# Peptides against a protein of PDB entry 6RGO: the designs that were tried, part 156

Target 1, 392 residues: chain A of PDB entry 6RGO
Amino acid sequence: MALKLLGFNQDATCFSVISSNKGVTIYNCDPFGKCFELEKSTSNDEELDFLVEMLFSTSLIAVVDKTIGASKRKKLKIVNTKRKATICELTFPHEIMDVIMNRKIICVVLKSDQIFVYDISCMKLLRTIDVRGEKLKSTSKFRNSEAVGDIGVRVSLSTDNNSILCYSSYSKSDKENAPLNDIVVFDALKCIQINVLPAVHQSNIVCIACSPDGMLMATASEKGTIIRVFKTIDTENDEPILVNEFRRGSRPSRISEMKFNHDNTLLACVGESDTIHIFALPVTTTEADANEDDTLQQSSHSLSSSINGLQYISKGLANRFGKIIVSKIPTQSQQRHVAYIKIPENAKYRIGFPKDTTNTIHICGEDGNYLVYSIPRNEVGPCTLVKSNTFD

## One batch from the design tools (peptide; made by RFdiffusion4, then SolubleMPNN)

Design b2_p12_3_s2 (from b2_p12_3, 4 letters changed)
Fold by OpenDDE base, seed 3:
Structure b2_p12_3_s2 (fold): chain B 392 residues (1-392), chain A 12 residues (1-12)
Amino acid sequence: as target 1 above (392 residues)
Amino acid sequence: LKELEELLKELE
């Protein structure tokens, strides 16, 4: 059967798949099994296409049926899976491209490059973000959006209550073909722009991940060779906003998904390559833990790779090009993965980090495999397979 | 909407 993976929920307790014969199925990870099925609305042999976002382990899902007609692609259904009932339906002016949620917020991304931000508790619209409207102050005609179905606004939302929204925006370059290579950091609750990270890549951003706490974000471009990790908030201490650069590989390959683990110590990426890469993040010592005098001399061999090479390009050049956040970090500062998983080249995979086990990763494939891996702590190497299940 | 509020309370 042709399976299409939708992904894991926020805590990797469930994952969603499209089965050509059945429609949408949600699986529970532990104990492994089907927890919900959404039947296909039509008997037609049309390729099923859905967006399904689950709110953690709850019976709340957001569903968009993209299979049938331009009208249904504009409808968001909030469904109670226990009751098998639609709670509410929203209709948008344009096709829904993405839906993300946490306990406080739903964000709906449209093909128009608009982001609709809702208070989940009452489904009240808090903000409409027009990512194009920020660009349309320059004379750029409507890109005939026909050609590249893959270039659109990318979003990620923190899974915590802070509800930090990161989204890709168009660079302010007067070029008609400005790339989606800026990042905006947005407080979705307060509806305030926190930060703007200009030109974080040379090409369009195709993947964004926000950390669970919203303090970090990761970005990848169409090249998928370099992953950059940024602080979402400017720290008063003139600390670099760019905290890490990771090299996934030398060959271009699309990254489809990135995830932080729950303690911000690991970043995983998956895509069109035969390899899931897991990178170690430096532990951001929040100054709060400095007061507990607990003398446990755990030799933190902090791999303080001395990022001494951030030559501050002097304030004088900043006035002409904006804050150049991406200094040409010497290629020597690009960290490799600490762990990896080999996957079949022809199978799309999704990734999730469980909350309770920061060194465990859940993966699922369009090959019908659900796999749990242990991530090595003290060595660079392959992850160890702990559990395997199959699904249809 | 009341049902949505009830489902969100399952997360607290």
Scores: peptide ipSAE 0.392, ipTM 0.927, DockQ to the pose 0.679
Fold by OpenDDE base, seed 5:
Structure b2_p12_3_s2 (fold): chain B 392 residues (1-392), chain A 12 residues (1-12)
Amino acid sequence: as target 1 above (392 residues)
Amino acid sequence: LKELEELLKELE
């Protein structure tokens, strides 16, 4: 059977797949097993395509039938999986490209480069973000809608209640073919733009990950060779704070998904390559007030990764054209992965981080493998397989 | 809407 992966939920307790014969299936990770099936509504031999966004381990899902020829590509269904019933249906003017949610917000991304932001509790529209309309105001010509293959607005939402939305936007360049290489950081609850990160890559952004708390954001371009991690809210001298620059590889390869773990200590990436890469993030010690006493010498063998001081070469080369060239971190200071998982070539995989085990990663493949790996703490190397299951 | 509010309470 051809499997198509939809992904993990926010806490990696469940994942969803499309089976060509059955429709959408949701699996529970522990104990492993099917927890929901959505039957195929059409008897046609059409290739099934769906968007399914889960709300953690709850019975609430958002579903879009994207099957070719289906008049349903513009319809969002909110479904109760326990009742197998549609709670509500929304119809959009354009095809739905993506749906993301947390406990507070649903964001719906359209092929029109519009983002509809809803209060999940009442399905009230809070905001329509028009990424093209912002581009038109900046005199940048429309990309012909037909030539936009896999290049669209990318989004990521924090899984917490702060509901920080990161989305790709068009560069303010007067070029007809302005790339989607800006990032906007948006408070989805207050409906306020918090930050704009201009030209974070030279080409279109194809993958974005927001941290669970919304404080960090990872970005990758079409090249997928470099991953950049930024602070979402903070700025230094009106410039975006680049926290890390990771090198996935020397060869171009598309990154399909990135995720932070729940404590922002790890960033994983997966895509068209035979390798899932896991990067270590510096622990931002929040200066918790040094109240006195408790002597528990937990020997945190801090792997003194020599943070060779990022000399902020504030070379204010104000290039005459006002382009904030994100200072290319010298290739020598680009961090590599601390851990990796080898996956079959041409198998699409999805990743998830469980909440309670920050050094564990869940992965699932279109090959029908669900795998749990332990991430090494004290050494650079392969992850250790802890559990395996199969699904079909 | 009531059913949606009930499902969201499963997260509290």
Scores: peptide ipSAE 0.362, ipTM 0.921, DockQ to the pose 0.684
Fold by OpenDDE base, seed 1:
Structure b2_p12_3_s2 (fold): chain B 392 residues (1-392), chain A 12 residues (1-12)
Amino acid sequence: as target 1 above (392 residues)
Amino acid sequence: LKELEELLKELE
């Protein structure tokens, strides 16, 4: 049967899929099994298209039926899965492209490059962010950029109560075709812009991940060869702090999803390639817990020495090539993955990190596989398969 | 809305 993956929830306790014959199905990861099913609204053999965002392991889901006509693509339903009942429905002026949420905030991304920010507790609109409107203040021509289907505003939201929203924005370049290569960091609760990271890639940003605490963000462009990790809030001399630059590969390949684990020690990426890559982040030891076991310091020292080399290079090269704030980190300082998972060619996969096991990753495929892998701690190598289940 | 508030309390 044709499966389409919708993804994992925030803590990887559940994942959602579209089945062509059944509609939307939500699976529980442990114990593995179907926990919810939403039937398709039509008996027609139409290709099903949905957005489904689940709020952790709760009975709360946000649903957009994109299958039927332009009117339904503008409707967000908040559904109680235990009751199979719609709690509320919102209608937008444009097609919904994405929906993200945490315990405090729900963000709705429209095809108009607008982000609607709501207080989830009362469904009150807190802010409308107009990403095009910020561009139009710099560029007089309303090009209806029919952005070729897949290029639009990308968003990621912290899963904690800090509710840090990262979104892609248009560069301030006088070029009619300014890329979506800026990042804005936004406090979704206070409705305040915190930071702007200009030109973080040379091409449009197609994937963003925010850390669970909102302190880090990862970005990838259409090329998908380099992943950059930045601090979200902190700046050095009013300049963005680049924490890491990772090399996914030498060949261009689209990254569809990235996720941090719950302690910000790992970043995983998946996309059109035959490989899920897992990268190690340097543990920023907050000064407080410096008292106990000496044994873990040896692995951190090798990473820290490479980072100190990066800070010195940033100051020297900034002067010679203009306002490209992100100095090209020398190709030699680009870190590779510490772990990987091989997946079938042309199979779409989604990733999730469980909260309780920082060295475990959940993956699911449109091939009907749900897989749990253990991530190696001390060696660069393949992940070990721990559990396997199938779904239809 | 009351039902939404009740579901959000399952996360506190």
Scores: peptide ipSAE 0.396, ipTM 0.928, DockQ to the pose 0.681
Fold by OpenDDE base, seed 2:
Structure b2_p12_3_s2 (fold): chain B 392 residues (1-392), chain A 12 residues (1-12)
Amino acid sequence: as target 1 above (392 residues)
Amino acid sequence: LKELEELLKELE
């Protein structure tokens, strides 16, 4: 049977899959088992396609039927899985490309490069973000971008209540084919733009991850060779703060998903390569609250050794055209993975970090494997398989 | 909508 992975929920307690014969199935991770099934609405042998976003471990899901020929690709359904009932339905002017949510906000990304931001409690529209901006008023050429591949607006939302939304935006270059290589940081609750990170890559951004607290973001381009980690809100001299630059590999390979763990100490990435990479983030000890006496020996097991010289290259080479090019960290200071997982070639995998175990990663594959790995703390090497389950 | 508000209260 062809399986298509939809992904993990925010805390990696559940994951969703499409089975060609059954429709959508949601699995619980612990105890492992089916917790919900959504039946196929069409009797036809059409390849099923869905978006399914689950709100943590709740009975609340957002569902979009993206199946070809389905008149439903513009419809978002909010479903109660306990009742198997639609709570509400929203219809959009364009096809839904992505849906993300937390406890406060739901964001809907359209094929038109629009982001609709809703208050989840009442499904009230808070804002429509037009990522193309005023450039669309002149070019009514909807290029039938059937031929321009899977390049669209990418989004990530913090899982906390601060509801920091990071999205890719078009560079202000006068070129007709401006890349989606800017990042906008947006307070989704207040509907305010907080920050803009210009030209974070040379090519289109294809993957974004926001940290759970919304303080960090990771970005990857179509090349997928370099991952950059930035502060979202904080700036230094009105310039973006580059915290880390990670090298995934020397060969181009698309990254499909990135995630931070719940304490911002790890960043994982997965994609078309045979390897899930896990990177360590330096713990920024905020020196500030060192005053009060309480001897909580935080055993800072210093992974201190070989993080030589994070040169804060705060020197954005302002190229003569006023564009802040994020200075490339010298190739010698690019950090590699601290851990990895080998996965089958051509198997699509999704990743999730559980809340309670910061050194554990959940993965699931279109090969029908759900796997739990332990991440090594003191050595660079393979992750250890702790638990495995199969699903159909 | 009332059902949605009830489900969100299970997260508080």
Scores: peptide ipSAE 0.384, ipTM 0.926, DockQ to the pose 0.702

Design b2_p12_3_s3 (from b2_p12_3 with I1L Q5K E6K)
Fold by OpenDDE base, seed 2:
Structure b2_p12_3_s3 (fold): chain B 392 residues (1-392), chain A 12 residues (1-12)
Amino acid sequence: as target 1 above (392 residues)
Amino acid sequence: LEELKKLLEELE
């Protein structure tokens, strides 16, 4: 049977899959088992396609039927899985490309490069973000972007209540084919733009991850060779703060998903390569609250070894055209993975970090494997398989 | 919508 992975929920307690014969199935990770099934709405042998976003471990899901020929690709359904009932339905002017949510906000990304931001509590529209902006008023050429591949607006939302939304935006270059290589940081609750990170890559951004607290973001381009980690809110001299630059590999390979763990100590990435890469983030000890006496020996097991100087290359080479090009960290200072998982070639995998175990990663594959790995703390090497389950 | 509100109040 062809399986298509939809992904993990925010805390990696559940994952969702499409089975060609059954429709959507949601699995619980622990104890492992089916917790919900959504039946196929069409009797035809059409390839099923869905978006399913789950709100943590709750009975609340957002569902979009993206199946070809389905008149439902513009409809968002909010479903109670316990009742198997639609709570509400929203219809959009364009096809839904992505849906993300937390406890406060739901964001809907359209094929028109619009982001609709809703208060989840009442499904009230807070804002429509037009990522194309005023450039669309002149170019009524809807290029039928059927031929320009899977390049669209990418989004990530913090899983906390601060609801920091990061999205890719078009560079202000006068070129007709401006890349989606800017990042906008947006307070989704207040509906305010907080920050803009210009030209974070040379090509289109295809993957974004926001940290759970919304303080960090990771970005990858179509090349997928370099991952950059930035502060979201903080700036230094009105310039973006580059915290880390990671090298995934030397060969181009698309990254499909990235995630931070719950304490911002790890960043994982997965994609078209045979390897999930896990990177360590330096723990920024905020020196500030060292005053009061309480001897909580935070065993800072210093992974203190060969993180040779992060040269804060705060020197954005302002190219002569006033664009802040994020200075490339010298190739010698690019950090590699601290851990990895080998996966089957051509198997699509999704990743999730559980909340309670910061050194554990959940993965699931279109090969029908759900796997739990332990991440090594003191050595660079393979992750250890702790638990495995199969699903159909 | 009342059901949606109730499900979210059970999360807080």
Scores: peptide ipSAE 0.322, ipTM 0.914, DockQ to the pose 0.722
Fold by OpenDDE base, seed 5:
Structure b2_p12_3_s3 (fold): chain B 392 residues (1-392), chain A 12 residues (1-12)
Amino acid sequence: as target 1 above (392 residues)
Amino acid sequence: LEELKKLLEELE
């Protein structure tokens, strides 16, 4: 059977798949098993395509039938999986490209480069973000709607209640072919733009991950060779704070998904390559007030990875064109992965971090494998397989 | 909508 992966939920307790014969299936990770099935609504031999976003381990899912020829590509269904009932249905003017949610917010991304932000508790529209309309104000030229290949607005939402939305936007360059290489950071609850990170890559951004707390954001371009991690809210001298620059590889390869773990200590990436890469992030010690006493000498053998100094990005020559060229961190200072998982070539995999085990990663493949790996703490190397299950 | 609220209350 052809499987298509939809991904893990926010806490990696469940994952969703499309089976060509059955429709959508949701699996529970522990204990492993089917927890929900959505039957195919059409008898046609059409290739099934769905968006399914699950709200943590709850019975709440958002579903879009994206099957070719289906008049349903513009319809968002909110479904109670326990009751197998549609709670509500929203219809949009354009095809739905993505749906993301947390406990407070649903964001719906349209093919029109619009983001509809809803209060999940009442399905009230809070904001329509028009990424094209912002571009049209800066660039008088319509991109012909037909050249919407694999290049669209990318979004990520914090899984916490702060509801920090990161999305890709068009560069302010007067060029007809302005790339989607800006990032906007948006408070989805207050409906306020918090930050704008201009030209974070030279080409279109194809993958974004927001940290669970919304304080960090990872970005990758079409090249997928470099991953950049930024602070979302903070700025230094009106410039975006680059926390890390990771090198995935020397060869171009598309990154399909990135995720932070729940404590912002790890960033994983997966895509078209035979390798899932896991990167270590510096622990931002929040200066918790040094109140006195508790002597628990947990010998944090801090792997003194030499934090080769934060080279303050000295004032890069403002080239005459006002382009904030994010100074290329010298290739020698680009961090590599601390851990990796080898996956079959041409198998699409998805990743998830469980909440309670920050050094564990869940992965699932279109090959029908669900795998749990332990991430090494004290050495650079392969992850250790802890559990395996199969699904069809 | 009341059903949606109840499902969200199960998360708190």
Scores: peptide ipSAE 0.331, ipTM 0.915, DockQ to the pose 0.692
Fold by OpenDDE base, seed 3:
Structure b2_p12_3_s3 (fold): chain B 392 residues (1-392), chain A 12 residues (1-12)
Amino acid sequence: as target 1 above (392 residues)
Amino acid sequence: LEELKKLLEELE
């Protein structure tokens, strides 16, 4: 059967798949099994296409049926899976491209490059973000959006209550073909722009991940060779906003998904390559733990790779090009993965980090495999398979 | 919407 993976929920307790014969199925990870099925609305042999976002392990899902007609692609259904009932339905002016949620916020991304931000508790619209409207102060005609179905606004939302929204925006360059290579950091609750990260890549951003706490974000471009990790908030201490650069590989390959683990110590990426890469993040010592005098001389071999090479390009050039956040970090500062998983080249995979086990990763494939891996702590190497299940 | 509130309260 043709399976299409939708992904894991926020805590990797469940994952969603489209089965050509059955419609949408949600699986529980532990104990492994089906927990919900959404039947296909039509008997037609049309390729099923859905967006399904689950709110953690709850009975709350957001569903968009993209299979049938331009009208249904504009409808968001909020469904109670226990009752098998639609709680509410929203209709948008344009096709829904993405839906993300946490306990406080739903964000709906449209084909128009608009982001609708809702208070989940009452489904009240808090903000409409028009990512194009920020660009349309320049004379750029409607890009005939027919050609590249892959270039659109990308979003990620923190899974915590702070509800930090990161989204890709168009660079302010007067070029008609400005790339989606800026990042905006947005407080979705307060509806305030926190930060703007200009030109974080040379090409369009195709993947964004926000950390669970919203303090970090990761970005990848169409090239997928370099992953950059940024602080979402400007720290008063003139600390670099760019905290890490990771090299996934030398060959271009699309990254489809990235995830932080729950303690911000690991970043995983998956895509069109035969390899899931896992990168170690430096532990951001929040200064709060400095007061507990507990003299455990655990030799933190802080791999303080001395990022001494951030030559502050002097304040004078910043006035013409904006804050150049991406200094040409020497290729020597690009960290490799600490762990990896080999996957079949022809199978799309999704990734998730469980909350309780920060060194465990859940993966699922369109090959019908659900796999749990242990991530090595003290060595660079392959992850160890701990559990395997199959689904259809 | 009351059902939505109840489902969110089950998360806290």
Scores: peptide ipSAE 0.344, ipTM 0.918, DockQ to the pose 0.695
Fold by OpenDDE base, seed 1:
Structure b2_p12_3_s3 (fold): chain B 392 residues (1-392), chain A 12 residues (1-12)
Amino acid sequence: as target 1 above (392 residues)
Amino acid sequence: LEELKKLLEELE
């Protein structure tokens, strides 16, 4: 049967899929099994398309029916899965492209490049962010963005209560074709812009991940060869802090999803390639817990020495090539993955990190495989398969 | 909305 993956929830306890025959199904990861099913509303042989965002392991889901020809592509439904009942419905002026949420905030991304920010507790609109409106102050032409259906505003939200929203924005370049290569960091609770990271890639940003605490952000462009990790809030001399630059590969390949683990020690990426890549982040030891075990310091020292070399190079190269704030980190300082998973060619996969096991990753495929892998700690190598299940 | 409040209170 044709399966389409919707992804994991925030803690990787559940994942959602579209089945052509059944509609939307949510699976529980442990114990493995169906926990919810939303039946297909139409008997037509139309290709089903949905957005489903689940709030952790709760009975709360946000659903958008995106099926072609459906009048529902502008409607957000909040559903109680235990009752199979719609709690509320919102209608937007434009098609819904994405929905993200945490315990405090729900963000709705429209095809108009607008982000609607709601207080989830009362469904009150806190802010409308017009990503185009910031551009239109500089450029009079409403391009009908018949931009190829996959280039639009990308968003990521911290899963904690800080509710840090990262979104892609148009560069301030006078070019009629300004890329979506800026990042804005936004406090979704206070409705305040915290930071702007200009020109973080040379092409449109197609994937963003925020850390669970909102302190880090990962970005990838259409090229998908380089992943950059930045601090979200902190700046050095009013300039963005680049923490890491990772090389996914030498060949261009789209990254569809990135995720941090719950302690910000790992970043995983998946996309059109035959490989899920897992990168190690340097543990920023907050000074407080420096007291106990000496044995873990040896692995951190090798990473820290490479980072100190990066800080010195940033200051020297900034002066010679103009306002490209992100100095090209020399290809030699680009870190590779520490772990990987091989996946079938042309199979779409989604990734999730469970909260309780920082060295475990959950993956699911449109091939009907749900797989749990252990991530190696001390060596660069393949992940070990721990558990497998199948779904239809 | 009361049902939404209750579901969010189950998370805190």
Scores: peptide ipSAE 0.348, ipTM 0.919, DockQ to the pose 0.696

